# Designs tried in a protein design run: peptides against a protein of PDB entry 1IK9. Part 158

Target 1, 211 residues: chain A of PDB entry 1IK9
Amino acid sequence: MERKISRIHLVSEPSITHFLQVSWEKTLESGFVITLTDGHSAWTGTVSESEISQEADDMAMEKGKYVGELRKALLSGAGPADVYTFNFSKESCYFFFEKNLKDVSFRLGSFNLEKVENPAEVIRELICYCLDTIAENQAKNEHLQKENERLLRDWNDVQGRFEKCVSAKEALETDLYKRFILVLNEKKTKIRSLHNKLLNAAQEREKDIKQ
Target 2, 207 residues: chain A of PDB entry 1IK9 as posed
Amino acid sequence: MERKISRIHLVSEPSITHFLQVSWEKTLESGFVITLTDGHSAWTGTVSESEISQEADDMAMEKGKYVGELRKALLSADVYTFNFSKESAYFFFEKNLKDVSFRLGSFNLEKVENPAEVIRELIAYALDTIAENQAKNEHLQKENERLLRDWNDVQGRFEKAVSAKEALETDLYKRFILVLNEKKTKIRSLHNKLLNAAQEREKDIKQ
Target 3, 195 residues: chain B of PDB entry 1IK9 as posed
Amino acid sequence: MERKISRIHLVSEPSITHFLQVSWEKTLESGFVITLTDGHSAWTGTVSESEISQEADDMAMEKGKYVGELRKALLSVYTFNFSKESAYFFFEKNLKDVSFRLGSFNLEKVENPAEVIRELIAYALDTIAENQAKNEHLQKENERLLRDWNDVQGRFEKAVSAKEALETDLYKRFILVLNEKKTKIRSLHNKLLNA

## One batch from the design tools (peptide; made by RFdiffusion4, then SolubleMPNN)

Design b2_p20_7_s2 (from b2_p20_7 with E1S E5K E6K L18F)
Fold by OpenDDE base, seed 1:
Structure b2_p20_7_s2 (fold): chain B 211 residues (1-211), chain C 211 residues (1-211), chain A 20 residues (1-20)
Amino acid sequence: as target 1 above (211 residues)
Amino acid sequence: as target 1 above (211 residues)
Amino acid sequence: SEEIKKLEKEFEEKEKEFEE
């Protein structure tokens, strides 16, 4: 089961933060449980897949688009753009919410809720879930941090090996050329020496022929 | 101001999860505000630096050690080892907690709390803080994840450059040796040719002298 | 002939020193 808790403001009680919990199985489209609380009272309702389909049809909206809007409204809370307005009557237990656009506001959905007999249990469970989520996210953060530190070490190690490889390549090239030049110069010197000996021998022979 | 919320079990109400909020400035040693809630009622007290010092003295415990135990008890909640036992009387508003060791249990601290007039406000604020903490931790997780992905890319890039450098070093060495051998062989051939010419010239001269 | 063989041997030894 998936769950999202969001803070919302009710039009009737704008000074009191309310909390909207939505719980669902795999997809919001398959239905969900909605819980509203003000930290003292709680109200719960169940929305079926058929009700979601009916609301989409009543709105003349494509179901996937409707569920997308439903997800934005109920799982994100009132984002900073106040795109969604929430209304709740404690008397009728009727919850409805509207999407506010520049030129048009329209009802996005409506639900009948029931007052919870023991709101403290719902509130405690909600706080427990928040604390569990904090602990899980903290454990993920610690894991990711350790992985980041590992990756940084691994990067530094490879970078250091790469720099050594570059330097070793340059050193090798320089050394090989130096050694090559030395050997080549020795052979050039030997060629010159042999050539001079040949020239001298030829000159001596030419002198011996001239007596 | 720093804050930690923990779940605890009271000896008097072991079936009902309670929440212990501790709030402090920079250090727990400088004093703290403690809030207890069951999701319906809330109780608050303030513990001064002087009270912390007095409790440490009464326990004949070094202050830093006492604050360390206080931090474990009040900020970690009852860890799975049940090392800390929490007691609260709703009638007297007296909160005390004990450290349970194998052979000895002792009172670690005691506080007088006051019942909050509007517990819903405290509970809403507590839930708000939990939701804020979740959002902050989620943002940190997303950041760390992106950094991990960056570091992994950077590692792969350096690794690929390193492998290319190794291969290029080996190829360079092989190419330089091949080129060197070719030039060297040309010079060897020239030396051999010149040496043969010298030998022939010397043999001809020896024939001319015998002639 | 002996001097050439010596030079060839010195050359082969230096080639080995270059391969090492």
Scores: peptide ipSAE 0.017, ipTM 0.817, DockQ to the pose 0.105; fails the geometry check
Fold by OpenDDE base, seed 5:
Structure b2_p20_7_s2 (fold): chain B 211 residues (1-211), chain C 211 residues (1-211), chain A 20 residues (1-20)
Amino acid sequence: as target 1 above (211 residues)
Amino acid sequence: as target 1 above (211 residues)
Amino acid sequence: SEEIKKLEKEFEEKEKEFEE
């Protein structure tokens, strides 16, 4: 089961933060349980897949688009843009919400809720879920932090090896050229010496022919 | 201000999860505000630095050690080991807690609380804090995840450069040796040719002398 | 012929020194 708790403001009580809990199995389309609380009272309703389909049809909206709007309205938490307006009557237990666009407002959905007899249990369970979620997220943060530190060490190790490899390549090239030049110069000197010996031998032969 | 919410069980009501909120400035030693709730009622008390010091003295415990025990009892959330027992009287508003060791239990501290007139406000604010903490932790998790993905890319990039550098070093060495051997062999051939010319010149001179 | 063989040997030794 998936669950989301959001802070909302009711049009009837704009000064009192309310909490909207939605619980569902796999997808919101298959139905959900909605719970509303003001921290004193709680109200719960079950919305079936058939009710969602009927509301989409009544709106002449494609089911997938309608479920997408429900997901935004009920699961996003009230972002700073008052795009969604929530209404609830404690007397009728009727909950409805509207999407507000610049030039048009329209009802997105409506649900009958039932007042919970023991709201304290719902509130306690809601707080427990929040605390459990905090603990899970903290454990995940600690894991990700340790993994980041590991990856940074691994990066530094490879970077250091890479820099050493670059330096070793340059040093190797320099050393090989130096050795090559030494050997080459020895062979050049030997060639020059042999040419001088040939020149001297030719000059001596020319002297012997001239007697 | 720092704040911690923990789930606790009261000895008087072991079937009902209670929530213990502690709020303090910088350090618990300087005093704190404690709030207890069952999701219906709430109780609050302020504990001063002087009261903490007095309780430590009454226990004949070093203040730093006592504050360390308070921090464990009040901020850790009840771990599976029932090392801390919490007691509260709704009639007297007296809250006390004990540390349970294998062979000894002792009272760690006691506080007078006051019943909150509007518990719903305290409960709503507590839920708001939990939701805000969840949102902050989610944002931190998303940031750490993106950083992990960045570090992994950076590691793969450097690793690939390192492997290319190793291969390039080996290729350079092989190429330089190949080029060296080619030039060296040309010089060997030239030296051999010059020696043959010297030998021929010497043989011709020996013929001319016999002639 | 002996001087040529000596030079060939010196070249082979210098090739080894370059390979080390």
Scores: peptide ipSAE 0.017, ipTM 0.817, DockQ to the pose 0.095; fails the geometry check
Fold by OpenDDE base, seed 4:
Structure b2_p20_7_s2 (fold): chain B 211 residues (1-211), chain C 211 residues (1-211), chain A 20 residues (1-20)
Amino acid sequence: as target 1 above (211 residues)
Amino acid sequence: as target 1 above (211 residues)
Amino acid sequence: SEEIKKLEKEFEEKEKEFEE
């Protein structure tokens, strides 16, 4: 089961933060359980896949688009843009929410809720879920932090090896060139010496022919 | 202000999860506010630095050690080892907690709490703090994840450059050696040719002298 | 001598290709 808790402000009680819990299996489209609380009382309702489909049809909206709007309204809370407004009557237990566009507000959905007999149990379970989520997120953060530290070390190690490889390449090239130049110069000197000996021998022979 | 919320089990009501909130400024040693709730009622007390010092003295414990035990008891909850037990009387509003060692239990501290007139406000604020903490931890998680992905890319880039550098070094060495061997062999061939010409010239001169 | 100069030149050209 997936769950999301959001803070909402009810139009009727804007000074009192309410909490909207939505719980679902795999997809919100398949239906969900909605719970509202003010920290003293709680109200719960179950919304079926058929109700979601009917509301989408009544709105003349494609089901996937409607579910997308439900997800924004119910799981993100009223984001900082107050695009979604929430209404609840404690008397009728009727919950409805609207999407506010620039010039038009329209009802996105409505649910009949039931007052919970033991709101403290629902509130305790909600707080437990929050604390569990905090602990899970802390564990993930500690894991990611350790992995980042590992990756940084690994990067520094490879960088250091790369720099050493570059320097070793340049040094090797320079050494090879120096050695080959030396050997080539020795061979050039030997060739010059042999040519001079040949020239001298030819000159001596020309002198011997001239007696 | 720093805050920690923990789940605790009261010895008197082990079936009902309670929540212990501790709030403090900088250090727990400087005093703290303790709040207990069952999701319906709430109780709050303030503990001063002087009370902490007095309890440490009464226990004949060094203050830093005592504060260390308070931190374990009050901020970690009863860890999985149930080393700390919590007691609360709703009638007297007396809260006390014990450290359980193998053969000895001792009272670690006791506080007089006051029943909160509006427990719903305290509960709402507690849930808000949990939700804020979740959001902050999620933002940290997303940041660490992005940094992890960056570090992994950077590592792969340097690794790829390193491998290319190694391959380029080996290729260059091989090319240089091949070229220099060719040049050296040419010079060796020229030297051999010149030596043969010198030997032939010497042999011809020796024939001319015998002639 | 010319072939050595050619190799020296090819070497200088490859040295340049490595500096670029």
Scores: peptide ipSAE 0.005, ipTM 0.816, DockQ to the pose 0.126; fails the geometry check
Fold by OpenDDE base, seed 3:
Structure b2_p20_7_s2 (fold): chain B 211 residues (1-211), chain C 211 residues (1-211), chain A 20 residues (1-20)
Amino acid sequence: as target 1 above (211 residues)
Amino acid sequence: as target 1 above (211 residues)
Amino acid sequence: SEEIKKLEKEFEEKEKEFEE
């Protein structure tokens, strides 16, 4: 089961933060349980897949688009743009919310809730879920931090090896060329010496023929 | 100000999860505010640095060790080992906790709390703090995940360059040696040819003298 | 490669100057 808790403000009680919990299986389209609390009282209702389909039809909205709007309204909380307005009557237990666009406001959905007999249990469970989520997120953060530190070390090690490889390649090329030039020059000197000996021998033979 | 919320079980109400909030400045040693709630009622007390010092003295414990035990008891919650036992009287508003070692149990601390007049406000603030902490931890997780993905890409890029550098170094060495051997062998062949010409010239001259 | 070719060419030119 998936769960999201958001803080909302009710039009009737704008000074008191309320908490909206939504729980569902896999997709919000399959239905969900909604819980509202002010930290003293709690109200819960179940919204079925059939009710979601009926609300989409009544609004003449494509179901996927309607569910997308429900997800934005119910799971994001009141973003800074007050695009969604939440209303609740404690007397009728009727919850409804509106989408406010620049030029048009419309009711996005409405649900009947029931007052919870033991709100303290619902509040305790909600706080437990928050604490569990904090612990899970902290464990993920610690794991990711250790992986980052590992990857940074591994990167530095490979970078240092790469720089050494570049320098070693340049040094090797320079050394091999120096050695090649030395040996080549030695052989060139020997060839010159042998040519001079051949020229002298030819000149002596020409002198011996001329007597 | 630092804050920690933990779930605890009271000896008097073992079936009902209670929440223990501790808030302090920089160090727990400087004093702290403790808040207890069952999701319906809340109780708050302030513990001064002087009270912490007095409790350490009364226990004949070094202050740093005592504060270390307070930190383990009050900030860790009931770990699976039930090393700490929490007690609270709703009538007297007296909170105390014990450390249970294998062979010895002792009272670690005791505090007078006051019943909060508006517990719903304290509960709402506590839930808000949990939601804010979740949002902050999620943002940190998303940041660390993006950094991990960056570092992994950077590592793969450097690793691929390093492997290419190694292969290029080996190829360069092999090519330079092959070229060197070719040129050297050509010069050796020329030296041999010149030596043979010198030997022939000397033999012809010796024939001409005998002739 | 270019330096080897340059050294080879300088040597071939000097060898031609010795072969007249």
Scores: peptide ipSAE 0.016, ipTM 0.817, DockQ to the pose 0.069; fails the geometry check

Design b2_p20_7_s3 (from b2_p20_7, 8 letters changed)
Fold by OpenDDE base, seed 1:
Structure b2_p20_7_s3 (fold): chain B 211 residues (1-211), chain C 211 residues (1-211), chain A 20 residues (1-20)
Amino acid sequence: as target 1 above (211 residues)
Amino acid sequence: as target 1 above (211 residues)
Amino acid sequence: KEEIEKLEKEFEELEEKFKK
């Protein structure tokens, strides 16, 4: 079961933050349970898949688009200021909400709720869920922080090895060229020496032929 | 101001989860506000730095150690099962808590609370704080997740550059050696050729002298 | 002869030093 708690302002009670809990199985489209509380009283209603389909049809809206609007209204909390207006009558237990656009306001949905006999149980369960969510998110944050620290260490280690490899490549290249030049120069010197000896021997032979 | 909400079980009402909110400025040692709620009623009390010091003295405990035990009792929620026992009388508004060790149970502290006139306001504010904390933790989780993905990409990039650098070093070394051997072999061949010419010239000169 | 053999050995030793 999935759950989202959001804070809303009712048009009738704008000074009192209300909490809207929506609970569903896998998808909001399959229906949901809606719970409203002011921290003293609570009201609950179940919205079926058929009711969602009927509201979409009544609005002449494609069901997927309608469910997308329901998610924005009911799960996003205070979306962008004033886009969604929530209304609730404690007398009739009628909950309805509107989408306000610049030139068009329309009812997005309406639900009959029932007053909960023991609102304290609903409120305690809601607070428990919030505290559980905080604990889970804290554990996830600690895990992600440790993972970040690990990845940063691993990055620094590879970076340091990479820099050493670059330096070692340059040093090796320089050393190999130096050694190569030394050996080549020795061989060039030996070639020159042998060539000069050959020239001298040829000149001496030409002198010996000339007596 | 710092705040921690925890769930506790009262010895008098073990079936009803209570919520303990502790609020303080910078350090718990400087005093704190404690609020208890069952989701219907709320009770609040202020504990001063002097009261904390007095309780530490009454317990013959070092103040830092005592404050450390207060943090474990009041801020950790349900610590390890059964280590802390909470008691509250709704009649006297007397709140006290005990630390239970295998061979020693002792009172860790006691506070007089006052019943809040408008518990719904306290409960709404508590839920608002929970929802704010959830939103902050979610934003932090999303940030840490993006940071992890960045660090992983950066690691993969450096690792790939490192592997290319290693391969390029080995290829360069191999190519330099091949080129060096080729040039050396040419010079060796030239030296051998010159040396053979010199030996032949010397042998011919020795024949001309014997002749 | 001996000088050539010495040069060839020096060259082999150089090749071995460059193979390591």
Scores: peptide ipSAE 0.017, ipTM 0.819, DockQ to the pose 0.118
Fold by OpenDDE base, seed 2:
Structure b2_p20_7_s3 (fold): chain B 211 residues (1-211), chain C 211 residues (1-211), chain A 20 residues (1-20)
Amino acid sequence: as target 1 above (211 residues)
Amino acid sequence: as target 1 above (211 residues)
Amino acid sequence: KEEIEKLEKEFEELEEKFKK
């Protein structure tokens, strides 16, 4: 089961933060349980897939688009101010919400809720879920931080090896060329010496032929 | 101000999860505010630095060690089961906690609390803090995840460059040696040719002298 | 002959110095 808790303001009680919990299985389209609390009282209702389909049909809205709007209204938490207006009557237990656009406001949905007999249990469970979520997220943060530190070390190690490899390649090239030049110069000197000996021998022979 | 919320079990109400909030400035040693709730009622007390010092003195415990024990008891959340026992009287508003060790149990501290007149406000604020902490931790998680993905890409890029550099170094060495051998062989061939010409010239001169 | 052999030896020594 997936769950999201959001803070909302009711039109009837704008000075008191309310908390809206939505619980669902895999997709909000399959239905959901909605719980509202003010920290003293709690109200719960169940919305079926058939009710979601009926509301989409009544609005002449494509179901996937309607569910997308429900997701934005009910799961976004602190969405952009004033986009959604939440209304609840504690007397009738009727909850409805409106989407406010620049030129059009319309009711997006409505739910009948029931007052919870033991609101303290619902509130305690809600706080427990928040604390569990904090602990899970903290453990994930610590894991990601350690992994990030590992990856940074590994990156620095490879970077240092890469820089050493580049320098070693340049040094190798320079050394090999220097050694090659030395050997080549020795051979050039020997070739020049042999050519001079050959020229001298030819000149001596030409002198000996001229007698 | 720093804050920690923990779930605790009271000896008087072991079936009902209670929530212990501790709020402090920089260090718990400077004093703190403690709030207890069961999701319906709330109780608050203030503990001064002087009270902490007095409790440490009464226990004949070094203050830093005592504050370390307070931190473990009050801030650990779900610490190891049974290490700390929490007691609260709703009638007297007296809160005390014990450290249970294998051979010794002792009272670690006690606080007088006051019943909060509007517990719903305290509960709402506590839930708000939990939701804010979730949002902050989630934003940090998303940041760390993106950074981790960045570092992994950067590591792969440097690793790939390093491997290419190693291969290019080996290829360079091999190529330079091959080129060197080719040039060396050409010079060897030229030296041999010049020696043969010199030998032939010497043999012809020796024939001409015999002639 | 001796000069050629000497040159071949010098070349081998140089090849060894290049391999080291």
Scores: peptide ipSAE 0.018, ipTM 0.819, DockQ to the pose 0.096
Fold by OpenDDE base, seed 3:
Structure b2_p20_7_s3 (fold): chain B 211 residues (1-211), chain C 211 residues (1-211), chain A 20 residues (1-20)
Amino acid sequence: as target 1 above (211 residues)
Amino acid sequence: as target 1 above (211 residues)
Amino acid sequence: KEEIEKLEKEFEELEEKFKK
């Protein structure tokens, strides 16, 4: 079961923040329970999948599009742009809401609500849900923060190993070249020495032929 | 200004969850506003720094320790261990709470509250604060999640560079050794060739002398 | 002969120093 609470302003009572709770199973399309409260009174209604389908048909709107508009209206309140206007009569318990476009306002939906006998229970449960949600979100935040700190440590460790690897590669190259040059120079010296011995031996032989 | 809302159970009404709101500036020691509600009625009291100091003195408790106990009691409710017991009289508007130890219960503090004339305003504001806190925590969660994803990418990038550096170091070492061996073998062959020429020249000279 | 053997030994020692 999913739940969303939103603050709304009713056209009839614009100075009094109301709260709209919507509860549903998996998808809003399958129906939902709507609860309205002003912090003193509460009203509840159940909206079935068939009622949602009927409202979509009455509007000549595709059901998925209609449910998408319901989701925006009921789960986000008016939104920051006052796109949705909410109306409620305490006398008739009739709740309806409109979508305000640039040039046209139209009724998006309507529900018959029933006055709750014990609104305090509904309000207490609503506050409990808010507090539970805060606690869950805090625990998630603490977890994510610890994970961020872990990931940052792991990054620093690998970065330090990488820098050491780069330095070790450069040091290895330099050392190997130095060693190779030493060995090569020794071999060059030996070749030169042998060549000089050959030249001297040839000169001595030429002297021995010339007596 | 800081605020904390906690659920509590009153000894007088254990079946009805009450909510305890505490609001303070920077530190609880400087005083606070306490609000109690059952979702229908609300009661408020202001506790001054002087009252907190007086209660600490009356208990013969160090002020910082006393404030530490107030913080645990009032900002966490009873806690999971029912360490704190809350009492409220709707008639006297007297709120008091006790700390339950293994062998002793003692009064930790008491406050005179006043019944709020319009509890619906207090309840609405409390719900608004809960919803705002939820929204803030959600935004923080989304931010931390994105940061985790960034840190994980950065870690993978550096890890991949590190692995390439290790492989490049090993490849460099292997290549340099192979090249050095080739050059060394060429020099060995040249030395052997010169040595054979010297031996042949010496043998020819010995023949010329015998001859 | 002795000079050749000495050269071969010096070569082996240098190869060992390069392998180390």
Scores: peptide ipSAE 0.017, ipTM 0.819, DockQ to the pose 0.093; fails the geometry check
Fold by OpenDDE base, seed 5:
Structure b2_p20_7_s3 (fold): chain B 211 residues (1-211), chain C 211 residues (1-211), chain A 20 residues (1-20)
Amino acid sequence: as target 1 above (211 residues)
Amino acid sequence: as target 1 above (211 residues)
Amino acid sequence: KEEIEKLEKEFEELEEKFKK
């Protein structure tokens, strides 16, 4: 079961924050339970898949688009954009909400709610769910923080190895060239010595021919 | 201002989850506001630094240790260890809590509370704080998740560069040795050729002397 | 002959020093 709690303002009581809970199984399209509270009283209603389908048809809206609008209205919390207006009558227990566009406002949905006999239990369970969600999110934050610290250490370790590899490559190249030059110079000296010996032998032979 | 909400069970009403809010400035030692609610009624009391000091003295406990026990009792939520027992009288508005050890139970603190006239406002504000805390923790989780994904990319990038550097070092060493051997072999061939010329010149001179 | 063999040996020793 999935659940979302949002704060909303009712047109009839704009100074009193209300809380809208929506609970559903897998998808909002399959139906949901809506609970409204002012922190003293609570009201609950069940909305079936058939009611959602009927409201979509009555609006001449494609069902997936309609459910998408329900998700925005009922699960987002009233964002700073007054795009959704919520209305509730405590006398009739009728809840309805409107989408406000620049040139058009239209009713998006309406639900009959029932007053809960024991609102304190609903409120306590709602607070419990909030506290459980806080604890779960804290545990997730602590896990992600530890994972970040691990990833940062692992990055520093491989970065340090990479820098050492670069330096070792440059040092190896320099050392190999120095050694090569030394050996090459020894061989050049030996070649020069052998050439001088050949020149001397040729000069001696030319002297021996001249007697 | 710091705030913590915890679920507790009262000895008088063990089947009804109560909520204990503690609010303070910088440190619990400087005093705090305690609020108790059952989701219908609320009770609030202010505990001063002087009252905390007096209770520590009456217990013959070092103040820092006493404040440490207050933090555990009032801010941890009742963990699965029934180490702290909470008592409240709705008639007297007297709240007290005990620490239960294996062989000793003792009163840790006691507070006179006052019944709140408008409990719905306190409950609404408490739910608002929970929802705000959920939103803050969600934003922090999203930030930490994005940072983890960044750190993982950065790690993969430097790891790939490191592996390329290792392979390039091995390839460089192998290439430099191959090039060196080729040049060395050319110099060996030149030295052998010069020695053969010297041997031939010596043999010709020995023929000219015999002639 | 001996001088050529000595030079070949000196070259081999230098090659081995480069392989280390």
Scores: peptide ipSAE 0.018, ipTM 0.819, DockQ to the pose 0.098

